Peptides against a protein of PDB entry 4GXB. Designs and how they scored, part 11

Target 1, 277 residues: chain A of PDB entry 4GXB
Amino acid sequence: VPTEEVSLEVLLSNGQKVLVNVLTSDQTEDVLEAVAAKLDLPDDLIGYFSLFLVREKEDGAFSFVRKLQEFELPYVSVTSLRSQEYKIVLRKSYWDSAYDDDVMENRVGLNLLYAQTVSDIERGWILVTKEQHRQLKSLQEKVSKKEFLRLAQTLRHYGYLRFDACVADFPEKDCPVVVSAGNSELSLQLRLPGQQLREGSFRVTRMRCWRVTSSVPLPSGSTSSPGRGRGEVRLELAFEYLMSKDRLQWVTITSPQAIMMSICLQSMVDELMVKKS

## One batch from the design tools (peptide; made by RFdiffusion4, then SolubleMPNN)

Design b1_p9_3_s3 (from b1_p9_3, 4 letters changed)
Fold by OpenDDE base, seed 2:
Structure b1_p9_3_s3 (fold): chain B 277 residues (1-277), chain A 9 residues (1-9)
Amino acid sequence: as target 1 above (277 residues)
Amino acid sequence: MFAAREVPA
């Protein structure tokens, strides 16, 4: 792509559009800085956010595809897909809610966290009781963003990234699950036939390793998963988990978001390492 | 260890 000035649209979690003028050759950090400047986010807070490639679903929800890497060209990355469904989204890129304190000290940072949190609640990424929902609505009506966030920080799956419904081979083969990443874990929500909704936790600290694989199903015997076209690439995240003392077991999640899941895992591990240093 | 819990409806 020739180097030229272009208008690039970056979305916030709530779908708010931020238009920035960048070069087609600008790397991820350059674009991020442009977005920050457009939002009046101070430079020292830029590092708390990242740009993500997402697919916008029909209902307006975002299916996170991956984090844009530092050497990527966001304009090229999104436009090369030749689909209006793909968007670039700005989102916070840390897991420990303690870092919210740093971000919340700034008006723009506060607004970004607030907008993200509202969106995450509305989309069901953050789980709330009826009473909590009432309290949140009250705070929202008062536009008490700090108090809203303080309450939200106590909620189930605050700070988690929720993935689209997918399939795992745990606890049983071809088990429909909803995976969420956060708090140094993968949370799997599932409902087995005749059972109540269950949530299981895989702590990253008990993962020996993980990998992402891609494969093309063979024509013969390929059970077309609902929603996948014939011959579509199948992505899997597999991790080896310490189930009990001296017992390792592989768990495999089949999801088009397997790459994003692995990115989350690595990011959570990285953050833990920083906290331990 | 895999920790599982029931989630209220």
Scores: peptide ipSAE 0.020, ipTM 0.660, DockQ to the pose 0.034
Fold by OpenDDE base, seed 5:
Order: sequence, then C-alpha cells, then structure tokens
Structure b1_p9_3_s3 (fold): chain B 277 residues (1-277), chain A 9 residues (1-9)
Amino acid sequence: as target 1 above (277 residues)
Amino acid sequence: MFAAREVPA
C-alpha cells in the first residue's frame, strides 16, 4: 500500500467514533498516539490502552478478533478485510482494576473508563444484580463518573472481556459456554441440561501451557458443528490445566475468537509478571 | 483449580 494520508475511524467501546488523520504506513503505536491526541489523552496514559480489531455484530455489539500488534498497520489491517463489519476499537488493555486509579485521575481517562464500563454493563459483560443496576442507573443519571466506576469495580466480571457463545469440551464434550477473560482467569458460564447457570473458573496461574490451532474439517465422515459451513476454518484454544495436585488435564475451547482468547491469556500473564517484579 | 460458582440473581 502506498504511503498516503487517510482518515481512519477508531471506535470507543460505546461506539463513539474518533476520526484521525494518519498515514497508511503508520503503525499501531502511531495510530494510538493519534487517537490519544484527538481525545486529549496525555502521553503517560497511552500505555493503558490498545487498539483492537473487532467485528461489529448486527446489534452493534463488538466481537473482538484480536489486539493489533506493534508492527501492524491499522489502516491496512482493517481495510484489507474488505468488510464494513470490521472496526478498530480503543479499549483499556490492563486487567488489574488498581490501574484504574492512574487513569481516573485524568478527565479524559476517566471518561474513557466510564464509557467503557457503561457499555460493558449494558452489553452484559459486567454482571449486576437488580439492586446494583438501580444504584448504577442513579449514578449515571447524576453523571457521577468516579462513583459509578468505584461501584462498578466491585461488580462481578468488572474488567472482563466477554466472548461470543462457543463450545468447550469441559465439563462435558460439546458443552455450550460463554467465555470471559479477566482477573487472571477464564470464566466459563454454562448451563447443563436441567441445571442452573453456572460459572467455572480457570486461573491462568494454573495453566501449564496453551495453544491455538486452526483446522479445516474434512467433508467426509465428520459432522460440522451447527452453524458452520463445510470447509470453514475451525479455531480452537487448548490449555493444559492443573486440576488438582499433579493432575493435568487439557481443556479445549472451540471458538472463532480463540486467537483473541490466547491474546488475553498472554496479556494477563504478562501483567502478572509485571506486578511480581 | 477449576472452581464452579452459581451465577448470582
């Protein structure tokens, strides 16, 4: 792609559009800096955010595809897909809510976290009781952003990234699950026949390793999963988990977001390493 | 360790 100036749209979590003028040759960090400048986000807070490639669903929700890497050219990455459903989204890229304190001290940072949190609640990424919802709505009506965030920080799955419904081989084969990543874990929400909705937790600290595999199902003899066409690429995230003392077990999640899940795992591990040092 | 929890209402 020839180097030229282009207008690039970057969305916030709530769908707010940020238009930035960048070069087609600008790398992820360059674009991120341009977005930060457009928002008046100070330089010292840029590192708390990342650019993500997402697929916008019909209802306006975002299905996260992957985090844009440093060497990538965001303009090329999004436009090469030749589909308007793909967007670039700015989102906070840390997991520990303690880092919110740094971001919230700045007006722009506060607004970004607030907008993201409101969106995450509205989309059901953050789980709230009826009473909590009432309290949050009250604070939202008052535009008490700091108080809103403080309450939100106490909520279940605050700071988590929720994935689209997918399938896991745990606790049983071909189990429909909703996976969320956050707080150094993968949370699997599932409902077995005749049972209540349950949440299982896989802590990253108990994952020995993980891998993403890409495969094309053979047309002969293999039944494709419902909703998948023949010959479609199947992505799986498999991780080896310490279930108990000296007992490792592989868990496999089949999801088109397997790559994003693996990115989240690595990101959570990286953050833990930083905190440990 | 895998921990299962009930989703709060």
Scores: peptide ipSAE 0.020, ipTM 0.675, DockQ to the pose 0.034
Fold by OpenDDE base, seed 3:
Structure b1_p9_3_s3 (fold): chain B 277 residues (1-277), chain A 9 residues (1-9)
Amino acid sequence: as target 1 above (277 residues)
Amino acid sequence: MFAAREVPA
């Protein structure tokens, strides 16, 4: 791609559009800095955010594909997919809510966290009771962003990334699940026929290893998941988990977001290592 | 590993 000046659209979590003028040859950090400048986010807070490649669903929700890497050219990464469904999204890029304190000290940082949190609640990523929802709405009406965030920080799955419904081989084969990543874990929610909603927690500290595999199903295979065309790439995240004392078991998640899940796992591990140093 | 939880709606 020739080096040219282009207008690039970057979305916030709530779908707000940020237009930045960049070069087609600008790397991820260059684009991130341009977005920060457009928002008037100070340089010392840029590192708390990242750019993500997402697919916009019909309902306007975002399916996270992956985090853009440092060497990537965001303009090329998004346009090469030749689909307008793909977008670039700015989102916070840390897990520990303690880092919110640093970001909230700045007006722009506060606004970004607030907008993201509101969106996560509206999308059902953060789980709220009826009473909590009432309290949040009251704070939103008062435009009390700091108090809103303080309450939100206490809610279940605050700071988690929720993935699209997918399939796991645990606790049973071909089990429909909803996976969420956060707080150094993968949370798997499922409802088996005739049973209550169940949630399993897989702590990253109990994962011996994980891997992502890409495969093309054979045409004759009866196990075509509904909605996958013949020859579509199947992505899987598999991790070896310490279920009990001296008992390791592999768990496999089949999802188009397997790459993003693995990125989350690595990111959570990296953050834990930084805190211990 | 799995616990039955009521997820707030």
Scores: peptide ipSAE 0.022, ipTM 0.690, DockQ to the pose 0.029
Fold by OpenDDE base, seed 4:
Structure b1_p9_3_s3 (fold): chain B 277 residues (1-277), chain A 9 residues (1-9)
Amino acid sequence: as target 1 above (277 residues)
Amino acid sequence: MFAAREVPA
């Protein structure tokens, strides 16, 4: 790609557009720095955020595809897909809410966390009771961003990334599930016919290994997931989990976001390693 | 029923 100056759109979690002038040859860090400068985010806080490739859904929600890597050219990564549905999103890239304290000390950092948290609540990524929702709305009306975040930090699935509905082979074959990543775990929510909502938690520390596979289903294969056309690429995340003492079991999640799930797993493991050092 | 055991903290 020829090196040219271009206008690149980067979205915040709430859909706010940040337009930055960059070179087509600028790598992920260069673009991130440009976004930070545009927002007046201090340099020492840039490392708490990352750029993500997402697909914007019809309802305006973001389906996370992957984190942009350091060597990537964000302009090329998004434009090469030749679809307006794909966007670049700025989001916090750490899991431990303790790091919020560093970010919240700065006005811009506080605003970014606030906007992300509001969006996550509105999208149902963070689970709230009716009473908690009332309290959050009251704080939002008062524009008490710090208090809002402190309350939000106590809520279920705060800091989690929620994926689109998909299918797992656990607890039974072809089970519809909603996967969320956070707090060093994959949370699988499911509702079986006639049953209440259930959640299973898979801690990354009990995962022996994981892998992502890409395959094209054969026309003769009866295992067509409902709604997937013949010949579509199927992505799967499989992990080997220590279910009990000396009992390992493979769990497989079939999802177009399998790559993003694996990135989350690695990111959570990496963060845990940093905390132990 | 989820057979996955929660990891003790």
Scores: peptide ipSAE 0.018, ipTM 0.616, DockQ to the pose 0.045

Design b1_p9_3_s4 (from b1_p9_3, 6 letters changed)
Fold by OpenDDE base, seed 2:
Structure b1_p9_3_s4 (fold): chain B 277 residues (1-277), chain A 9 residues (1-9)
Amino acid sequence: as target 1 above (277 residues)
Amino acid sequence: MFEARQVPA
């Protein structure tokens, strides 16, 4: 791709569009800096955010595909897909809510966290009771962003990334699940026939290893996931988990977002390592 | 296919 100046659209979590003029040759960090400048986010807060490749669904929801890597050219990465469904999204890229304190000290940082949190609640990524919802709405109406975030930080799955409904082989084969990543875990929500909603937690500290595999189903094979065409690549995230003392078990999640899940796992582990240093 | 990633103890 020849080096030229182009207009690139980057979305916030709430769908707000940020247009930046960048070079086609600008790498991820260059684009991130351009977005930060456009938003008037100070340089010392840039590191708390990342650019993600997402697929925008029909309802406007984002299906996270992966985090853009440092060596990538965001313009090329998104345009090469030749589909308007793919977008670049700015989102916070840390897990520990303690880091919110640093970001919230700045007006722009506060606004970004607020917008993201509102969106996550609206999308059902953060779980709220009726009373909590009332309190949040009250704070939102008052535009009390700091208080809103303080309350949100106490909510279930605050700071989690929720994935599209997919399938796992746990607790039983071909079990429909909703996976969320956060708080150093993968949370699996599931409802077996005749049972109430259940949530299983896989702590990254109890994962010995994980891997992502890709396969192409045989032509005669049926697709187990809605919307997946025949012959399309099947992605799986498998991790070996310490279920009990000296008992390791492999758990496999089949999802088009397996790559993103693995990125989340690595990111959570990396953050834990920083905390322990 | 992505290589397996080990988790530090």
Scores: peptide ipSAE 0.022, ipTM 0.658, DockQ to the pose 0.170
Fold by OpenDDE base, seed 3:
Structure b1_p9_3_s4 (fold): chain B 277 residues (1-277), chain A 9 residues (1-9)
Amino acid sequence: as target 1 above (277 residues)
Amino acid sequence: MFEARQVPA
């Protein structure tokens, strides 16, 4: 791709558009710096955020595809898909809410966290009771961003990334689930026949290993994955989990977002390692 | 250890 100056749109979690002028040859960090400059985010806070490739759904929600890597050219990565549904999104890229303290000391950082959190609540990524929702709305009306975040930090799945509905082979074969990643775990929300909605947790510290695989289903084969047409590439995340003492079991999640899930797993592990150093 | 819990209503 020839090096040219282009206008690139980067979205915040709430859909706010940030237009930056970059070169087609600018790498991920270059684009991130441009976005930071546009937002007046200080350089020392840039590392708390990353750029993600997402697919915008019909309802305006984002389906995270993957994190843009350092060597990538964001303009090329998004435009090469030849679909306007793909977007670049800025989002915080850490898991421990303790890092919020560093970010929210800055006005711009605070605003970014606030906007992201509001969006995550509105989209149901963060689980909120009716009473909590009332409290959050009150704080939002007062535009008390710090207090809003402090309350939000106590909520279930704060800081999690929620994936689109998919299928797992646990606890039952072909079980519809909603997966969320955060707090060093994969959370699976599911409803078995005749049962209430429940959440299962797979801690990354109990995952011996994980892998992503891709396959092409045979035309005659039943595709159990919702929304998958015949012949579409099927992605799976499989991890070997310590279910109990000396009992390892493979769990497989079938999802177009399997790559993103694996990125989250690695990122959570990496962060844990940093904390231990 | 697999932890499962009901989602509060």
Scores: peptide ipSAE 0.031, ipTM 0.761, DockQ to the pose 0.034
Fold by OpenDDE base, seed 1:
Structure b1_p9_3_s4 (fold): chain B 277 residues (1-277), chain A 9 residues (1-9)
Amino acid sequence: as target 1 above (277 residues)
Amino acid sequence: MFEARQVPA
C-alpha cells in the first residue's frame, strides 16, 4: 500500500468517534499514539489501552474480532475487509482493576474508564442488581465518575469482555452459552432446559493448554450450527482443563470469536506472570 | 491451528 496521509476513525467503547490523521503505513502503536494525542491522554497512560478490531452490529453493539498486533497497519487491517461494519475500537487492555488507580489519576484516563464502564453496564457486560443499577444511575446523574467507578469495580464481571452467544460441548453437547473473559477466567453462562441460569468458571491457571481451530464443514447438511451457511468457516476454541485432581478434560467452544477468546486467555496469563515477577 | 501451553506456576 502506498504511503499516504489518511483520516482514520477510531471509536471509544461508547461509540464516540475519534478522527485521527495518520499514514497508511503507520503501525498500531503509531495510531494509538495519535489517538492518545487527540484525546490529550498522557504518554505514560498509553500502555494501558489497545486498539481492537470489532464488528459493529445493527444495534450498535460491538463484537470483538481481535486485538490489533504491533506489526499491523490499522488502516489496512480495517479497510481490507471492505465492510463498513468493521471498526477500530480503543479499550483498556489490562484485567486487574488495581491498574484503574493509575489511569484514574488523570482526567482523560478517568473519562475513558468511565465511558467504557457505562457502556459495559448498558450492554449487559457487567451484571448489576436493581439496587446497584439505581445507585449507579444516581452517581451518573451527579457526574461522580470516581465514585461510579469505585462502585462498578465491585460488580460482577467488572472488567470482563462479553462475547456473542455461541455453543459449547460442556456441560453437554451443543449447549448454547454466553462466554465472558476476565479476572483470569472464562465464565460460561448457560441455561439448560427447565433449569435456572448457571455460570461455570474456567480459571486460566487450571488450563493446561488451548488451541484455536479453523475448519470448513462438509456440505453434508448435518451441520448443527444454526445460522451458518454451507461451507462457512467454523472457528473453535478448545482448552484442556483440570476438572479435578489428575483429571483433565477438553472443553470446546464453537464461536466466530474463538480467536479473540484465545487472545484474552494469553493476555490474562501474561498479566499474571507480570504480577508474579 | 494455534496451540498455546500454560506456563507452570
Scores: peptide ipSAE 0.021, ipTM 0.654, DockQ to the pose 0.169
Fold by OpenDDE base, seed 5:
Structure b1_p9_3_s4 (fold): chain B 277 residues (1-277), chain A 9 residues (1-9)
Amino acid sequence: as target 1 above (277 residues)
Amino acid sequence: MFEARQVPA
């Protein structure tokens, strides 16, 4: 692609549009810096955020596809897909809520975290009780952003990324699940026939390894993926998990977001390594 | 270890 000046739209988690003028040849960091400048986010806070490629669903929710890598050209990455559904989103890219303290010290950082958190609650990514919801709404009405965030930080799945409903082979084959990544874990919400909604946790520290595979179902094959037609690419995330002492078991999640899940896993592991150093 | 819990209603 020839180097040209273009207007690029970057969305916040709440769908707020940020328009930046960049070069088609600008890499991810360049675009991120442009977005930061547009928002008046300090340079020292840029590293707490990343650009993500997402697919916007009909209801306006975002299905995260992947994090844009440093060598990528965001303009090319999004436009090459030739679909208006794909967007670039700015979101915080750390997991430990302790880092919120650094970000919240700045007005812009505070606003970004607030907007993201409000959106995550509204979309059901962060789980709230009725009472908690009432408290949050009260704080929102008062526009008490710091207090709102402090309360939100105590909520279940705060800081998690929620994926679209998918299928896992655990605890049973072809089990519908909702996966969320955060707090150094993959959380699986599921409802087995005749049972209540339950949540299981796979801690990344107990994952020996993981892999993403891409496959095309054979036309004559009996294997089908829910919601996918014949011949469509199926992505799977498989991880080997230490279920108990000296007992490893493979768990496989079938999801078009398998790549994003693996990115989250690596990101969580990386953050843990940084914290331990 | 895999840990599972009920989600409050």
Scores: peptide ipSAE 0.030, ipTM 0.752, DockQ to the pose 0.034

Design b1_p9_4_s1 (from b1_p9_4, 5 letters changed)
Fold by OpenDDE base, seed 1:
Structure b1_p9_4_s1 (fold): chain B 277 residues (1-277), chain A 9 residues (1-9)
Amino acid sequence: as target 1 above (277 residues)
Amino acid sequence: MTFENPVFE
């Protein structure tokens, strides 16, 4: 792609649009810096955020595809897909809520975290009781952003990334599940026939390894997943999990977002490694 | 591709 000046749209979690003028040759960090400058986010806080490639669904929700890597050219990465449903989103890229303290010290950082958190609650990524929701709404009406975040930090799945409904082979084959990544775990929510909603927690520290695989199913009269056409690529995330003492078991998640799940795992591992150093 | 987990316990 020839180097030229272009206008690039970057969305916040709440759908707010940030337009930046960049070069087609600008790498991810260059674009991120441009977005930060547009928002008046200080340089020392840029590292707490990343750019993500997402697919905007019909209801306006975001399906995260992957994190843009440092060597990538965001303009090329998004435009090469030739579909308007793909967007670039700015979101915080750390997991430990303790880092919120650093970001919240700045007005712009506070606003970004607040907007993201409000959006995550509205989208059901953060789980709230009726009473908690009332409290949050009250704080939102008062525009008490710090207090709002402090309450939100205590909520179930705060800081998690929620994926689209998919399928896992746990606890049994072909179980519909909703996967969320956060707090150094993968959370699998499922409802089996005649049962209440259940959540399985898979801590990253109990995963020996994981892998992403792609396959093309053989032509058949039936599809294993609703909405998947014959011959479509199937992505799977598999991890070997320590179920009990000296007992490892593979768990496999079939999802178009398997790559993003793997990125989340790696990111959580990286953060844990930093804490251990 | 398989990723080995360095923080596995």
Scores: peptide ipSAE 0.596, ipTM 0.968, DockQ to the pose 0.942
Fold by OpenDDE base, seed 5:
Structure b1_p9_4_s1 (fold): chain B 277 residues (1-277), chain A 9 residues (1-9)
Amino acid sequence: as target 1 above (277 residues)
Amino acid sequence: MTFENPVFE
């Protein structure tokens, strides 16, 4: 694509639109800086956020596709898909809530975290009790953003990224699950017929390795996931997990968001490495 | 592609 100035739309988690004028040749960091400038986010806080490619669902929810890499050209990455469903979203890209302290000391950072958190709660990414919901609504009504965040930080799955419903081979084959990534873990929520909601926690520190595979199911003799046509590309995330002492077991998640899940794992690993250094 | 986990314990 020839280098030219274009208007690029970047969304916040709540769907707020940020329009930035960038070059088609601007890389991810350039666009991120432009967004930050537009929002008046200070330079020292830019590193706490990333640009993500998402698919906007019919209900307005975002299905995260992947994080935009440094070498990418966001304008090209999003427009080349030739679908208006794909959007670029700004979201915080760290996992440890301790980093919120740095971000929320700035007015703009606070607003970004607040907007994201409100959205995550509304979308059910953060799990709340009735009483907690009441408290959050009260704080929201008062526009007490700091207090809202402090309460939110204590909530189940705060800071998690929730994926679309998919399938895993744990605890049994072809088990429908909802995967969430956060707090250095993958959380798998499932409800088997006639059973209560169950959650499996897979800590990153107990994953020896993971991989993403892409395959095309055979026309015959293969099972197709609900909603997937036969012959469509199947993405899987598999990780080898230390179930118990000296017992490793592979867990496989079949999801079109397998790449994003892998990115989350890598991101969580990276953050843990930083903490250890 | 397989990723080895450096923080594996």
Scores: peptide ipSAE 0.595, ipTM 0.967, DockQ to the pose 0.944
Fold by OpenDDE base, seed 3:
Structure b1_p9_4_s1 (fold): chain B 277 residues (1-277), chain A 9 residues (1-9)
Amino acid sequence: as target 1 above (277 residues)
Amino acid sequence: MTFENPVFE
């Protein structure tokens, strides 16, 4: 792609559009800086956010595809897909809510976290009771953003990224599950027939390793991935988990978002490494 | 590719 000045749309979690003028040759960091400048986000807070490639679903929700890498050209990455459903989204890129304190000190940072949190609650990524929902709405009405976030930080799956419904081989083969990544874990929520909602928590510190694989199932074979036709490429995330003392077991998630899940795992590992140093 | 976890305990 020739180097040209273009207008690039970057979305916030709530769907707010941020238009930035960039070069087609601008890399991810260049675009991120442009977005930050447009929002008046200070330079020292840029590192708390990343650009993500997402697919906008029919209901307006975002299905996260992957984090844009440093070497990528965001304009090219999104336009090369030749589909209007693909968007670039700005989102916080850390997991520990303690980092919210740094971001919240700035008005723009506060607004970004607030918008993201509101969106995550509205989309059901953050789990709330009826009473909690009432409290949150009250704080929203009062426009008490800091108090809203403080309450939200206590909620189940705060800071998690929720994936589209998929399939796992845990606890049984071909179990429909909803996977969420956050707080240094993968949460697998499922409801087996006649049973209550169950959650399996897989802490990253108990994962010896993980891998992403792609395969093409036989046309006559069963498709475990929701919404995928037979013969389509199947992506899987598998991790070897320490279930008990000296007992490792592979858990496999079949999902089109397996790459994004792996990115989340790596990101959580990286953050934990920083804490250990 | 398999990723080995450096924070595995």
Scores: peptide ipSAE 0.596, ipTM 0.967, DockQ to the pose 0.965
Fold by OpenDDE base, seed 2:
Structure b1_p9_4_s1 (fold): chain B 277 residues (1-277), chain A 9 residues (1-9)
Amino acid sequence: as target 1 above (277 residues)
Amino acid sequence: MTFENPVFE
């Protein structure tokens, strides 16, 4: 691709558009720096954020596809898909909420975290009670961003990425689930017929390994999930989990976002490794 | 592709 100056749109979690002028040859970090500069985010906070490729759904929600890698050219990565549905999104890229303290000390960082958190709550990624919602709304109306975040940090699934509804083989085969990644775990929410909402928590520290596989389903007998067309490649994330003492079991999630889930796992592992060193 | 987890306990 010839090097030329282009305008690239990067979205915040709330859908706010940030337009940056970059070169088509600019790598992910270059684009990230351009976005940071546009937002007036200081250089020392850039590392707390990453660029993600997402698919914007009809309702405006984002389906995370993957994190843009260092060697990628974001402009090429997004435009090569030749679909307006694909967007680049800026989001925080750490899991431990303790790092929020570093980010929120800066006005821009605070605003980014605030906007992301508001969006995550509005989208149902962060789970709130009625009372908590009232409190959050009150703080939002007062534009008390720090207090808002402090309250949000205590909420269920704060800092999690919520994936589109998909299917898992746990606890039963072909079980519809909603997967969320955060706090060094994969949370699988499910509702079986006649049962209340259940959540399975799979801690990363109890995953011996994981893998992503792709397959082409046969026309006959293939389970159709919403959003998956006939002949579409099936992606699966499988992880071997220590269910109990000396009992390992494979859990398989079938999702178009299997790659993103794997990226989340690796990212959580990496963060844990830093803490252990 | 399989990833071994170094933080497995």
Scores: peptide ipSAE 0.595, ipTM 0.967, DockQ to the pose 0.967

